# Peptides against a protein of PDB entry 5ONS: the designs that were tried, part 174

Target 1, 181 residues: chain A of PDB entry 5ONS
Amino acid sequence: MFKKFDEKENVSNCIQLKTSVIKGIKNQLIEQFPGIEPWLNQIMPKKDPVKIVRCHEHIEILTVNGELLFFRQREGPFYPTLRLLHKYPFILPHQQVDKGAIKFVLSGANIMCPGLTSPGAKLYPAAVDTIVAIMAEGKQHALCVGVMKMSAEDIEKVNKGIGIENIHYLNDGLWHMKTYK

## One batch from the design tools (peptide; made by RFdiffusion4, then SolubleMPNN)

Design b2_p30_3_s4 (from b2_p30_3, 11 letters changed)
Fold by OpenDDE base, seed 2:
Structure b2_p30_3_s4 (fold): chain B 181 residues (1-181), chain A 30 residues (1-30)
Amino acid sequence: as target 1 above (181 residues)
Amino acid sequence: KEIELLKQALKGELSEEEREVLEKALKELE
């Protein structure tokens, strides 16, 4: 989603959200990520305005005090930014790729099944369309936010093709955006 | 599951701010 993203070229505008919209978004976030509920007031303090950075290709980034928190495309589900996920790693279920897959993930490539089933990888139960954090052997911080394109069960059984779609990865255009005020 | 994820995260290289957030989260869940 952000492989060729640049804030100078791809950001259209930034709007401050109304209270009713913020409440709706918070409820949606809790629905998507139940574990975030106790922390949502810390992540999105009531006293602070919530903004949406509108980008090309119908991408929207949710921000508070300049921090990039979540993003979505075409009003679909919200994804946490890697920066937020690094602070709150429990927001998403995890999958772990082997060392060999790291360089491909960091190039924006989708995660192939063998990278999730080989020695050094760890595959946890997850259904299709689940948003997951991609961890790596020997690394402590998530490398990528992805979406399961196959269930964990099917990844193990089939063991070929795209297992997880790469949505947002370390050092992509969103990562380098850092802040937006 | 959340506790395990937090403990694992605390083993990595973290800023002081990140460490404090994770430690607080862990304390709240234990």
Scores: peptide ipSAE 0.014, ipTM 0.384, DockQ to the pose 0.770
Fold by OpenDDE base, seed 4:
Formats: C-alpha cells, structure tokens, sequence
Structure b2_p30_3_s4 (fold): chain B 181 residues (1-181), chain A 30 residues (1-30)
C-alpha cells in the first residue's frame, strides 16, 4: 500500500473530525481490535483532536497529536501503523517469518508460505483476511502489518504461494512519514 | 525490480543485522 508513498506527493489534505465521528471510529476500532479498549483513552485522549490525513488512492490515516495511529483504504478495515503497533504489540495477532524472509518483507514483498512454515518461523491459527503483525525470528518489533491471504491451516498444507499480503512494512512510505500535524 | 526494492529498503531505519541481510541480498542479485 505504501511502496511508492511519499508524504509530499501523496497527501491530499487533512481534516479534523467531529466528536460524533470520533466516537464511531473508536467503536469500530474496538470491534476490530477488542484488546485495544482499555488503552483507547491513552491512545486517543478525549481532550485531543483526531484528524484524518487523506491521501491518494483513497488512503486515510488517523492521527492524534501528529501521531499516525491507524490507516485504511477505501473505507475498509483499519490497520494500525507499525509505530502504534510497536507501542501496543498486542493489537494484532502475530505471525513470525524466518530470518531468510526478512529481507523480502522489508522490501515490501508479500510473505510466501515457505517463509511461514520453515524452521525459525512461527505460524499461529488465523483465518483468511485476518490483519496480522509480521514478526521476525530474532527480532522484537513487528516488521510488517499484513493480511492473511490463506488461512494458517492452508499455508501449512499448501505451503506455496502468497500466504500473507504485505500491507505496511518497516521503512515504507508510511513509516517515513513519522508524524503529521 | 527486486534490486530496486532492496535499494529502497536500505534507505530506511535498519538494525545492523537487517542492513547486512539486505546488503548481502543486493550483492547477490547484482
């Protein structure tokens, strides 16, 4: 989603959200990520304005005090940014790729099944379309936010093709955006 | 394409380990 993303070239505008809209978004976030509820007041304090940065290709980034928190495309599901995920790693279920897959993930490549089934990888139960945090063997912080393109069960059985779509990865355009006020 | 992706990745915030992995991969492709 952010392979060719650049703040200067791809951001269109930024709007401040109304209270009612914020409430709706918070409810949606809790629905998508139930574990976030106790932390939501910390992540999105009531006193702080919530903004949406509108980008090209129908990408929207939700921000509070300049921090990039979540993003979505075409009003689809919200994804946490890696920066938020690094603070709250429990927001997403995890999958772990082996060391050999790291270089490809960090280049924006989709995660192939062998990278999830090989020694050093850890594949956890997850259904198709589940948003997941891609962890790496030997590393503490998520490398990528992805979407399961196959169930964990099918990844193990088929063990070829794209297992997880790479949506947002370390050092992509969104990562480099850092903040937006 | 892969070469270009690796070059872009090398411009980011990387640990030494990550950098070495990417540089090695790039060298193997060039």
Amino acid sequence: as target 1 above (181 residues)
Amino acid sequence: KEIELLKQALKGELSEEEREVLEKALKELE
Scores: peptide ipSAE 0.014, ipTM 0.421, DockQ to the pose 0.025
Fold by OpenDDE base, seed 1:
Structure b2_p30_3_s4 (fold): chain B 181 residues (1-181), chain A 30 residues (1-30)
Amino acid sequence: as target 1 above (181 residues)
Amino acid sequence: KEIELLKQALKGELSEEEREVLEKALKELE
């Protein structure tokens, strides 16, 4: 989603959200990520305005005090930014790729099944379409936010093709935004 | 900062899965 993304070229505008809209978004976030509820007031303090950075290709980034928190495309599901995920690593279920897959993930490549089934990888139960954090063997921070294109079970059984779609990865355009006020 | 944040998080209401993730993250940072 952000492989060729550039803040200066791909951001259209930034709007401050109404209270009612913020409430709705918070509810959506809790629905998607139930475990985030106790932390939501810390992540999105009531006293702080919530903004949406509107980007090309119908991408929207949810921000508070310039911190990039979540993003979505075409009003689809919200994804946490890697920066938020690094602070709250439990927001997403994890999958772990082997060392050999790291360089490809960081190039924006989708995660192939062998990278999830090989020694050094760890594949955890997850249904198709689940948003997941891609961890790496020997690394503590998520490399990528992805979406299961196959169930974990099918990844293990079929063991070929795209297992997880790469949505947002370290050093992509979104990562380099850092903040937006 | 990250370490302190994780420590604070570990004091909160967490599922077992969430706790394990945070503990692992904390261990890797220390």
Scores: peptide ipSAE 0.014, ipTM 0.361, DockQ to the pose 0.075
Fold by OpenDDE base, seed 5:
Structure b2_p30_3_s4 (fold): chain B 181 residues (1-181), chain A 30 residues (1-30)
Amino acid sequence: as target 1 above (181 residues)
Amino acid sequence: KEIELLKQALKGELSEEEREVLEKALKELE
């Protein structure tokens, strides 16, 4: 989603949200990520303005105090940014790729099944379309936010093709944006 | 295309280990 993303070229505008809209978004976030509820007031304090950075290709980034928290495309599901996920790693279920897959993940490549089934990888139960955090053996922080294209069960059985779609990865255009005030 | 992606990734915030992995991958493709 952000392979060719550049803040200067792809950001259209930024709007401050009304209280009612913020409430709605918070409810949506809790629905998507139930475990975030106890932390939501810390992530999005009531006293702090919430903004949406509108980007090309119908991408929206939710921000608080310039911090990029979540993003969505075409008003679809919210994804946490890697920066938020690094602070709150429990927001998403995890999948772990082997060391050999790291270089490809960091180049924005989709994650192939062998990278999830080989020694060093850890594949956890997850249904198709589940948003997941991609970890790597020996690494503390998530490398990527992805979407399961196959169930964990099918990844193990078929072990061929794209297992997880790479949506947002370390050092992509969104990562480089860092903040937006 | 893959070479360009790797070069772009190398411009980011990387640990030394991650940088080495990407650099090796780039060399293999060149």
Scores: peptide ipSAE 0.016, ipTM 0.450, DockQ to the pose 0.026

Design b2_p30_4_s1 (from b2_p30_4, 17 letters changed)
Fold by OpenDDE base, seed 4:
Structure b2_p30_4_s1 (fold): chain B 181 residues (1-181), chain A 30 residues (1-30)
Amino acid sequence: as target 1 above (181 residues)
Amino acid sequence: SKEEEEKKKKELEELEKLVKKLLEEVEKLE
């Protein structure tokens, strides 16, 4: 999603959200990520305005005090930014790729099934379309936010093709935005 | 071509170095 993304070229505008809209978004976030509820007031303090950075390709980034928190495309599901995920790693279920897959993930490549079933990888139960954090073998911080294109069960059984779609990865265009006010 | 293969090899090596640095930097936050 952000492989060729550049803040200067791909950001259109920024709008401040009304309280009613913020409430709706918070509810959506809790529905998507139930574990975030106790932390939501910390992540999105009531006193702080919530903004959406509108980008090309129908991408919207939810921000508070300049921090990039979540993003979505075409008003689809929200994804946490890696920066937020690094602070709150429990927001997403995890999958772990083997060491050999790391460089490909960080090039923006989708995660192939063998990279999730090989030695060094760890595949946890997850349904198709589940948003997941892609962890690296031997590392504590997520490399990527992805979407299961196959269930974990099918990845193990078929072990061929794209297991997880790479949505947001370290050093992509979104990562380089850092902050936006 | 051989030249293209060498270029790809160098790009991969640079990426590997970048990966290592990035991961180390991220881990420093712990």
Scores: peptide ipSAE 0.115, ipTM 0.614, DockQ to the pose 0.019
Fold by OpenDDE base, seed 2:
Structure b2_p30_4_s1 (fold): chain B 181 residues (1-181), chain A 30 residues (1-30)
Amino acid sequence: as target 1 above (181 residues)
Amino acid sequence: SKEEEEKKKKELEELEKLVKKLLEEVEKLE
């Protein structure tokens, strides 16, 4: 989503959201990420305005006090930014790739099934379309936010093709934004 | 071609260095 993204070229505008819209978004976030509910007031304090950074290709980024929190495309599901996920790693279920897959993940490549079934990888139960954090062996911070294109079960059984779509990864255009005020 | 292979190899090496740096940077934030 952000492989060729640049803030200067791809950000269109930024708008402050109405209270009613914020409430709706918070409810959606809780629905998508139940574990975030106890932390949502910390992540999105009621006193702080919530803004949307509108980008090309129908991408929207939720921000609070300049911090990039979540993003979506075409009013689809929200994804946490890696920066938020690093603070709250429990927001997403995890999948672990082996060391050899790291460089490909960080190039924006989709995660192929063999990279999830190798000895250094750890594949956890997850259904198709589940948003997941891609972890690396021995590392505490997610490398990538992805979407399961196959169930974990099918990844193990079929073990070929795209297992997880790479949505947001370290050093992509979104990562480089850092903040937006 | 051999030239293309060498180019790809160099690009991969550079990416590996970047990965290492990025991971270290992220870990330092803990």
Scores: peptide ipSAE 0.115, ipTM 0.614, DockQ to the pose 0.019
Fold by OpenDDE base, seed 1:
Structure b2_p30_4_s1 (fold): chain B 181 residues (1-181), chain A 30 residues (1-30)
Amino acid sequence: as target 1 above (181 residues)
Amino acid sequence: SKEEEEKKKKELEELEKLVKKLLEEVEKLE
């Protein structure tokens, strides 16, 4: 989603959200990520305005105090930014790729099934379309936010093709934004 | 071609170096 993303070229504007909209978004976030509920007031303090950075291709980035928290496209599901995910790694279920897959993940490549079934990888139960954090063997921080294109079961069974779509990865355009105030 | 392969190899090596630095940076910031 952000492989060719540039803040200067792809950000359109930034709007401050109304209280009612914020409430709706918070509820949606809790529905998508139940584990975030106890932390939501810390992540999105009531006293702080919530903003949406509108980008090209109908991408919206949810921000608080300049921190990029979540993003979505075409009013679809919210994805956590890697920066938020690093602070709160439990927001997403994890999948782990082998060491050899790291460089490809960080180039923006989709994650192929063998990279999830090989030694060093760890494949956890997950349904299609589940948003997941992509971890790597021996690493503590997520490399990527992805979406399951196959179930974990099918990844193991078929073991070919795209297992997880790469949505947001370290050093992509979103990562480079860092903050937006 | 051999030249293309060498170019790809170099690009991958550079990426690997970047990956290492990035991961170290991320871990230090947390």
Scores: peptide ipSAE 0.117, ipTM 0.613, DockQ to the pose 0.019
Fold by OpenDDE base, seed 3:
Structure b2_p30_4_s1 (fold): chain B 181 residues (1-181), chain A 30 residues (1-30)
Amino acid sequence: as target 1 above (181 residues)
Amino acid sequence: SKEEEEKKKKELEELEKLVKKLLEEVEKLE
């Protein structure tokens, strides 16, 4: 989603959200990520304005105090930014790729099934379309945010093709967009 | 061609260096 993203070229505008809209978004976030509920007031304090950065290709980034928190495309589901996910790693279920897959993940490549079924990988139960954090073998911080293109069960069974779509990864355009005020 | 192979090799080396740096940086986060 952000492989060729550049803040200067791809950001259109920024709007401050109304209270009612913020409430709706918070409810949506809790629905998508139930584990975030106890932390949501910390992540999005009531006293702080919430802004949406509108980008090209119908991408919207939710920000508070300049921090990029979540993003979505075409009003689809929200994804946490890696920066937020690093602070709150429990927001997403995890999948772990083997060492050999790391370089490809960080190039923006989709994650192939063998990279999730090898001895160094850890594949946890997850349904198709689940948003997941991609962890690296032996590392503590997520490399990317992805979406299951196959269920964990099917990944193990078929072990061929794209297992997880790479949505947001380290050193992509969104990562380089550190803050926005 | 040899030129293409060398180019691919160089790209891979650069990627590997980037991976190392990025992973080290990320692991330093609290």
Scores: peptide ipSAE 0.116, ipTM 0.615, DockQ to the pose 0.018

Design b2_p30_4_s2 (from b2_p30_4, 17 letters changed)
Fold by OpenDDE base, seed 1:
Structure b2_p30_4_s2 (fold): chain B 181 residues (1-181), chain A 30 residues (1-30)
Amino acid sequence: as target 1 above (181 residues)
Amino acid sequence: EEEEKKLEEELLKKQKELVEENLKKVEELE
């Protein structure tokens, strides 16, 4: 989603959200990520305005105090940014890729099934379309935010094709944006 | 139910510790 993303070229505008909209978004976030509920007031303090950075390709980035928290495309589900996920790694379920897959993940490539079933990888139960954090052996922080294109069961069984779609990865355009005030 | 509450409290405590650690690391990198 952000492989060719550049803040200067791809950001259109920024709007401040109304209280009612913020409330709706918070509820949606809790629904998508139940584990975030105890932390949502810390992540999105009531006293702080919530903004949406509107980007090309119908991408919206949710920000508070300049911090990029979540993003979505075409009003689809929200994804946490890696920066938020590094602070709150438990927001998403995890999948771990093998060492050999790291370089491909960091290039924006989708995660192939063998990279999730090979030695060094760890495959956890997850349904199709689940948003997941991609971890790697020996790495403390998530490398990527992805979406399960196959269930964990099918990944193990079929072990062929795209297991997880790469949505946002370290050093992509969103990562380099860092903040927006 | 009581065991569930204890587990939730333990989880929250661990999360708080982890978040605090992660925040420090992030602040050091910025």
Scores: peptide ipSAE 0.402, ipTM 0.825, DockQ to the pose 0.808
Fold by OpenDDE base, seed 5:
Structure b2_p30_4_s2 (fold): chain B 181 residues (1-181), chain A 30 residues (1-30)
Amino acid sequence: as target 1 above (181 residues)
Amino acid sequence: EEEEKKLEEELLKKQKELVEENLKKVEELE
């Protein structure tokens, strides 16, 4: 989603959200990520304005005090940014890739099934379309936010093809954006 | 139900500790 993303070229505008809209978004976030509920007031304090940075290709980035928190495309599901996920790693279920897959993930490549079933990888139960944090063997912080294209069970059984779609990865255009005020 | 509440409290405590640790690390790296 952000492989060729550049703040200067791909950001259209920024709007401040009304309280009612913020409440709706918070409810949606809790629905998508139940584990975030105890933390939502810390992530999005009531006293702080919430903004949406509108980007090309119908991408919207939710920000508070310039911090990039979540993003979505075409009013689809919200994804946490890696920067937020590094602070709150439990927001998403995890999948771990082997060491060999790291360089490909960091290039924006989709995660192939063997990278999730090989020694050093850890595959956890997850259904298709689940948003997941891609962890790496020997690394503490998530490398990527992805979406399960196959269930964990099918990844293990089939063990070929795209297991997880790479949505946002370390050092992509969104990562380099850092902040937006 | 009481046991479940205790588990939830313990989880929240662990999460708080983790968040605090992560926040410090992020501040050091940036």
Scores: peptide ipSAE 0.405, ipTM 0.824, DockQ to the pose 0.789
Fold by OpenDDE base, seed 2:
Structure b2_p30_4_s2 (fold): chain B 181 residues (1-181), chain A 30 residues (1-30)
Amino acid sequence: as target 1 above (181 residues)
Amino acid sequence: EEEEKKLEEELLKKQKELVEENLKKVEELE
């Protein structure tokens, strides 16, 4: 989603959200990520305005005090940014890729099933379309936010093809954006 | 129910510790 993303070229505008809209978004976030509920007031304090950065390709980034928190495309599901996920790693279920897959993940490549089933990888239960944090062997912080294209069970059984779609990865255009005020 | 509450409290405690650690790391890097 952000492989060719550049803040200067791909950001269209920024809009401050109304309180009612913010409330709706918070409810959506809790529904998508139940584990975030105890932390949502810290992540999105009531006193702080919430903004949407509108980007090309119908991408929207949710920000608070310039911090990039979540993003979505075409009013689809929200994804946490890696920067948020590094602070709150438990808001997504994890999958771990092997060492060999790291360079490909960091290039924006989708994650193939063998990279999730090989020694050094760890595959955790997850259904299709689940948003997941992609971890790497020997690394503490998530490398990527992805979407399960196959269930964990099917990844293990079939072990062929794309297991997880790469949505946002470390050092992509969104990562380099850092902040937006 | 009591066990569940205890587990939730323990989880929350661990999460708080982790978040604090992560925040410190971010602050040290910035």
Scores: peptide ipSAE 0.401, ipTM 0.823, DockQ to the pose 0.727
Fold by OpenDDE base, seed 4:
Order: structure tokens, then C-alpha cells, then sequence
Structure b2_p30_4_s2 (fold): chain B 181 residues (1-181), chain A 30 residues (1-30)
């Protein structure tokens, strides 16, 4: 989603949200990520304005005090940014790729099934379309936010093709935005 | 109900500890 993304070229505008809209978004976030509920007031303090950065290709980034928190495309599901996920790693279920897959993930490549079933990888139960944090062997912080294209069960059984779609990865265009005020 | 509450509190405690640790690490890296 952000492989060719550049803040200077791909950001269109920024809009401050009304209180009612913020409440709706918070409820949606809790529905998508139940584990975030106790932390939402810390992540999105009531006293702080919430903004949406509108980007090309129908991408919207939710920000508070310049921090990039969540993003979505075409008003689909929200994804946490890696920067938020590094602070709150439990927001998403995890999957771990082997060491050999790291370079491909960091290039924006989708995660192939063998990279999730090989030694050094760890595959946890997850349904198709689940948003997941991609961890890596020997690394502490998530490398990528992805979407399960197959269930964990099918990844193990079939062990061929795209297991997880790469949505947002370290050093992509979104990562390099850092902040937006 | 009491057991559920206890489990929830324990989970929250663990999460708080993890967040605090992560915040320190992130700040050190930035």
C-alpha cells in the first residue's frame, strides 16, 4: 500500500474530526481490536484533536498530536501503523517469518507460505482476512502489518502461494512520514 | 465473574508492563 508512497506527493489534505466522528471511530477500533479498549484513552486522549490525513488512492491516516496511529483504504478496516504497533504489540495477532523471509518482507513482498512454515517461523491460528503483525526470527519489533490471505490451517496444509499480504512494512512510505502536524 | 475479573486485571497488568518497556525501547531507538 505504501511502497511508492511519499508524503510530499501523495498527501492531499488534513481534516480535523468532530467529536461525534471521533466517538464513532473509537467504537469501530474497539470492534476491530478488542484488546485496544483499555488503551484507547492513552492512545487517543480526549483533550487532543483527532485528524485524518487524506492521501491518494483513497488512503486515510488517523493522527493525534502528529502521531500516525491507524490507516485505512477506501473506508475499509483500520490498520495500526507500525509505530503504534511497536508500542502496543498486542493490538494485532502475530505471525512470525523465518530469517530468510525478512529481506523480502522489507521490500514489500507478500509473505509466501513456506516463510511461515519453515524452521524459525511461527504460525499461529488465524482466519483469512485477519490483520496480523508480522514478526521475524531474531527480531523484537514487528516488520510488517499484513492480512491473512489464507487461514493458518490452510497455510500449513497447502504450504504454497501467498499466505499473508504485505500492507505496511518498515521503511515504506508510511514509516518515513514519522509525524504529520 | 470474579475469576474473569481477576484474569482481566492480570492481563491488563502484564500489558502495562509491556507497554512501559516498549516505550522505553522505542524512545532509546529514536
Amino acid sequence: as target 1 above (181 residues)
Amino acid sequence: EEEEKKLEEELLKKQKELVEENLKKVEELE
Scores: peptide ipSAE 0.395, ipTM 0.822, DockQ to the pose 0.806

Design b2_p30_4_s3 (from b2_p30_4, 16 letters changed)
Fold by OpenDDE base, seed 3:
Structure b2_p30_4_s3 (fold): chain B 181 residues (1-181), chain A 30 residues (1-30)
Amino acid sequence: as target 1 above (181 residues)
Amino acid sequence: EEEEERKKKEELEKLKKEVEKRLEEVEKLE
């Protein structure tokens, strides 16, 4: 989603959200990520304005105090930014790729099934379409936010093709955006 | 019921500590 993303070229505008809209978004976030509920007031303090940065390709980034928190495309599901996920790693279920897959993940490549079933990888139960944090062998921080294109069970059985779609990864355009005030 | 409440409080406290540690780690990276 952000492989060729550049703030200067791809950001269209920024809007401050009304309280009612913020409440709706918070509810959506809790529905998507139930574990975030106790932390949501810390992530999105009531006193702080919430903004949406509108980008090309129908991308919207939710921001508070300049911090990039969540993003979505075409009003689809929200994804946490890696920066938020690093603070709150439990927001998403994890999958782990082996060391060999790291360079490909960091190039924006989708995660192939063998990279999830090989030695050094760890595949945890997850349904198709689940948003997941991609961890790597020997690394503490998530490298990528992805979406399961196959269930974990199918990844193990089939072990061929795209297991997880790469949505947002370290050093992509969103990562380099850092903040937006 | 009191035991369940105690367990829930303990779990919440563990989660809080975990989050605090992670936040500290991130702050050090910034």
Scores: peptide ipSAE 0.026, ipTM 0.540, DockQ to the pose 0.796
Fold by OpenDDE base, seed 1:
Structure b2_p30_4_s3 (fold): chain B 181 residues (1-181), chain A 30 residues (1-30)
Amino acid sequence: as target 1 above (181 residues)
Amino acid sequence: EEEEERKKKEELEKLKKEVEKRLEEVEKLE
């Protein structure tokens, strides 16, 4: 999603959200990520305005105090940014790729099944379309936010093709955006 | 439950400090 993303070229505008819209978004976030509920007031303090940075290709980034928190495309599900995920790693279920897959993940490549089934990888139960944090062997922080294109069960059984779609990865255009005030 | 919440908050605070310290490292090395 952000492989060719550049703040100067891809950001269109920024809007401040109404209180009612913010409430709706918070409820949606809790629905998508139940584990975030106790932390949501810390992540999105009531006193702070919430903004949407509108980008090209129907991408929207949810921000509070300039921090990039979540993003979505075409009003689909919200994804946490890696920066938020690093602070709250429990927001997403995890999958772990082997060391050999790291360079490909960091190039924006989709995660192939063998990278999730090999020694050093850890594959956890997850259904298709589940948003996941991609961890890596020997690394402490998530490298990528992805979406399961196959269930964990099918990844193990089939072990061919794209297991997880790479949505947002470390050092992509969104990562380098850092803040937007 | 209250104790679990407290523990989670403490763990989160420790993690945040670690992340803050290592943020530049992550950007450079990963």
Scores: peptide ipSAE 0.027, ipTM 0.586, DockQ to the pose 0.172
Fold by OpenDDE base, seed 2:
Structure b2_p30_4_s3 (fold): chain B 181 residues (1-181), chain A 30 residues (1-30)
Amino acid sequence: as target 1 above (181 residues)
Amino acid sequence: EEEEERKKKEELEKLKKEVEKRLEEVEKLE
């Protein structure tokens, strides 16, 4: 999603959200990520304005005090940014890729099934379409936010093709955006 | 305020550790 993303070229505008819209978004976030509920007031303090950064390709980034928190495309599900996920690693279920897959993940490549079933990888139960944090052997911080294209069970059984779609990865255009006030 | 921030930080660290433990437990079951 952000492989060729550049803040100067791909950001269209930034809007401040109305209170009613913010409430709706918060409810959606709790629905998507139940574990975030106790933390939502810390992540999105009531006193702080919430903004949407509108980008090309129908990408929207939810921000508070310049921090990039969540993003979505075409009004689909919200994804946490890696920066938020690093602070709150429990927001998403985890998957771990092997060391060999790291360079490909960091290039924006989708995660192939063998990279999730090989030695050094860890495959955890997850249904198709689940948004997941992609971890790597020997690294404590998520490398990528992805979406399960197959269930964990099917990844193990079939062990061919794309297991997880790479949505947002470390050092992509969104990562380099850092903040937007 | 400083005490509240400290408590929040401690709670976050506790949750991080809990997540790690849960992941380890899942790994043992597989």
Scores: peptide ipSAE 0.028, ipTM 0.540, DockQ to the pose 0.111
Fold by OpenDDE base, seed 5:
Structure b2_p30_4_s3 (fold): chain B 181 residues (1-181), chain A 30 residues (1-30)
Amino acid sequence: as target 1 above (181 residues)
Amino acid sequence: EEEEERKKKEELEKLKKEVEKRLEEVEKLE
């Protein structure tokens, strides 16, 4: 989603959200990520304005005090940014790729099934379309936010093709944006 | 209330520092 993203070229505008809209978004975030509920007031304090950065290709980024928190495309599900996920690693279920897959993930490549079933990888139960944090063998922090294109069960059985779609990865255009005030 | 706000602020500041340190480590992963 952000492989060719540049803040100067791809950001259209920024809007401050109304209180009613913020409430709706918070409820949606809790629905998508139940574990975030106790932390949501810390992540999005009531006193702080919430903004949406509107980008090309129907991408929207939710921000508070310049911090990039979540993003979505075409009013689909929200994804946490890697920066938020590093603060709150429990927001998403995890999948772990082997060492050999790291370089490909960091280039924006989709995660192939063998990279999830090989020694050094850890595949956890997850349904198709689940948003997941991509961890790596020997690394402490998520490398990528992805979406399951196959269930964990099917990844193990078929072990061929794209297991997880790469949505947002370290050092992509969103990562380099860092903040938006 | 003021003491709770202070504690929350201190906890947030500690978290920010920890995250900043983590981010510096992650940027070296390439």
Scores: peptide ipSAE 0.026, ipTM 0.550, DockQ to the pose 0.096

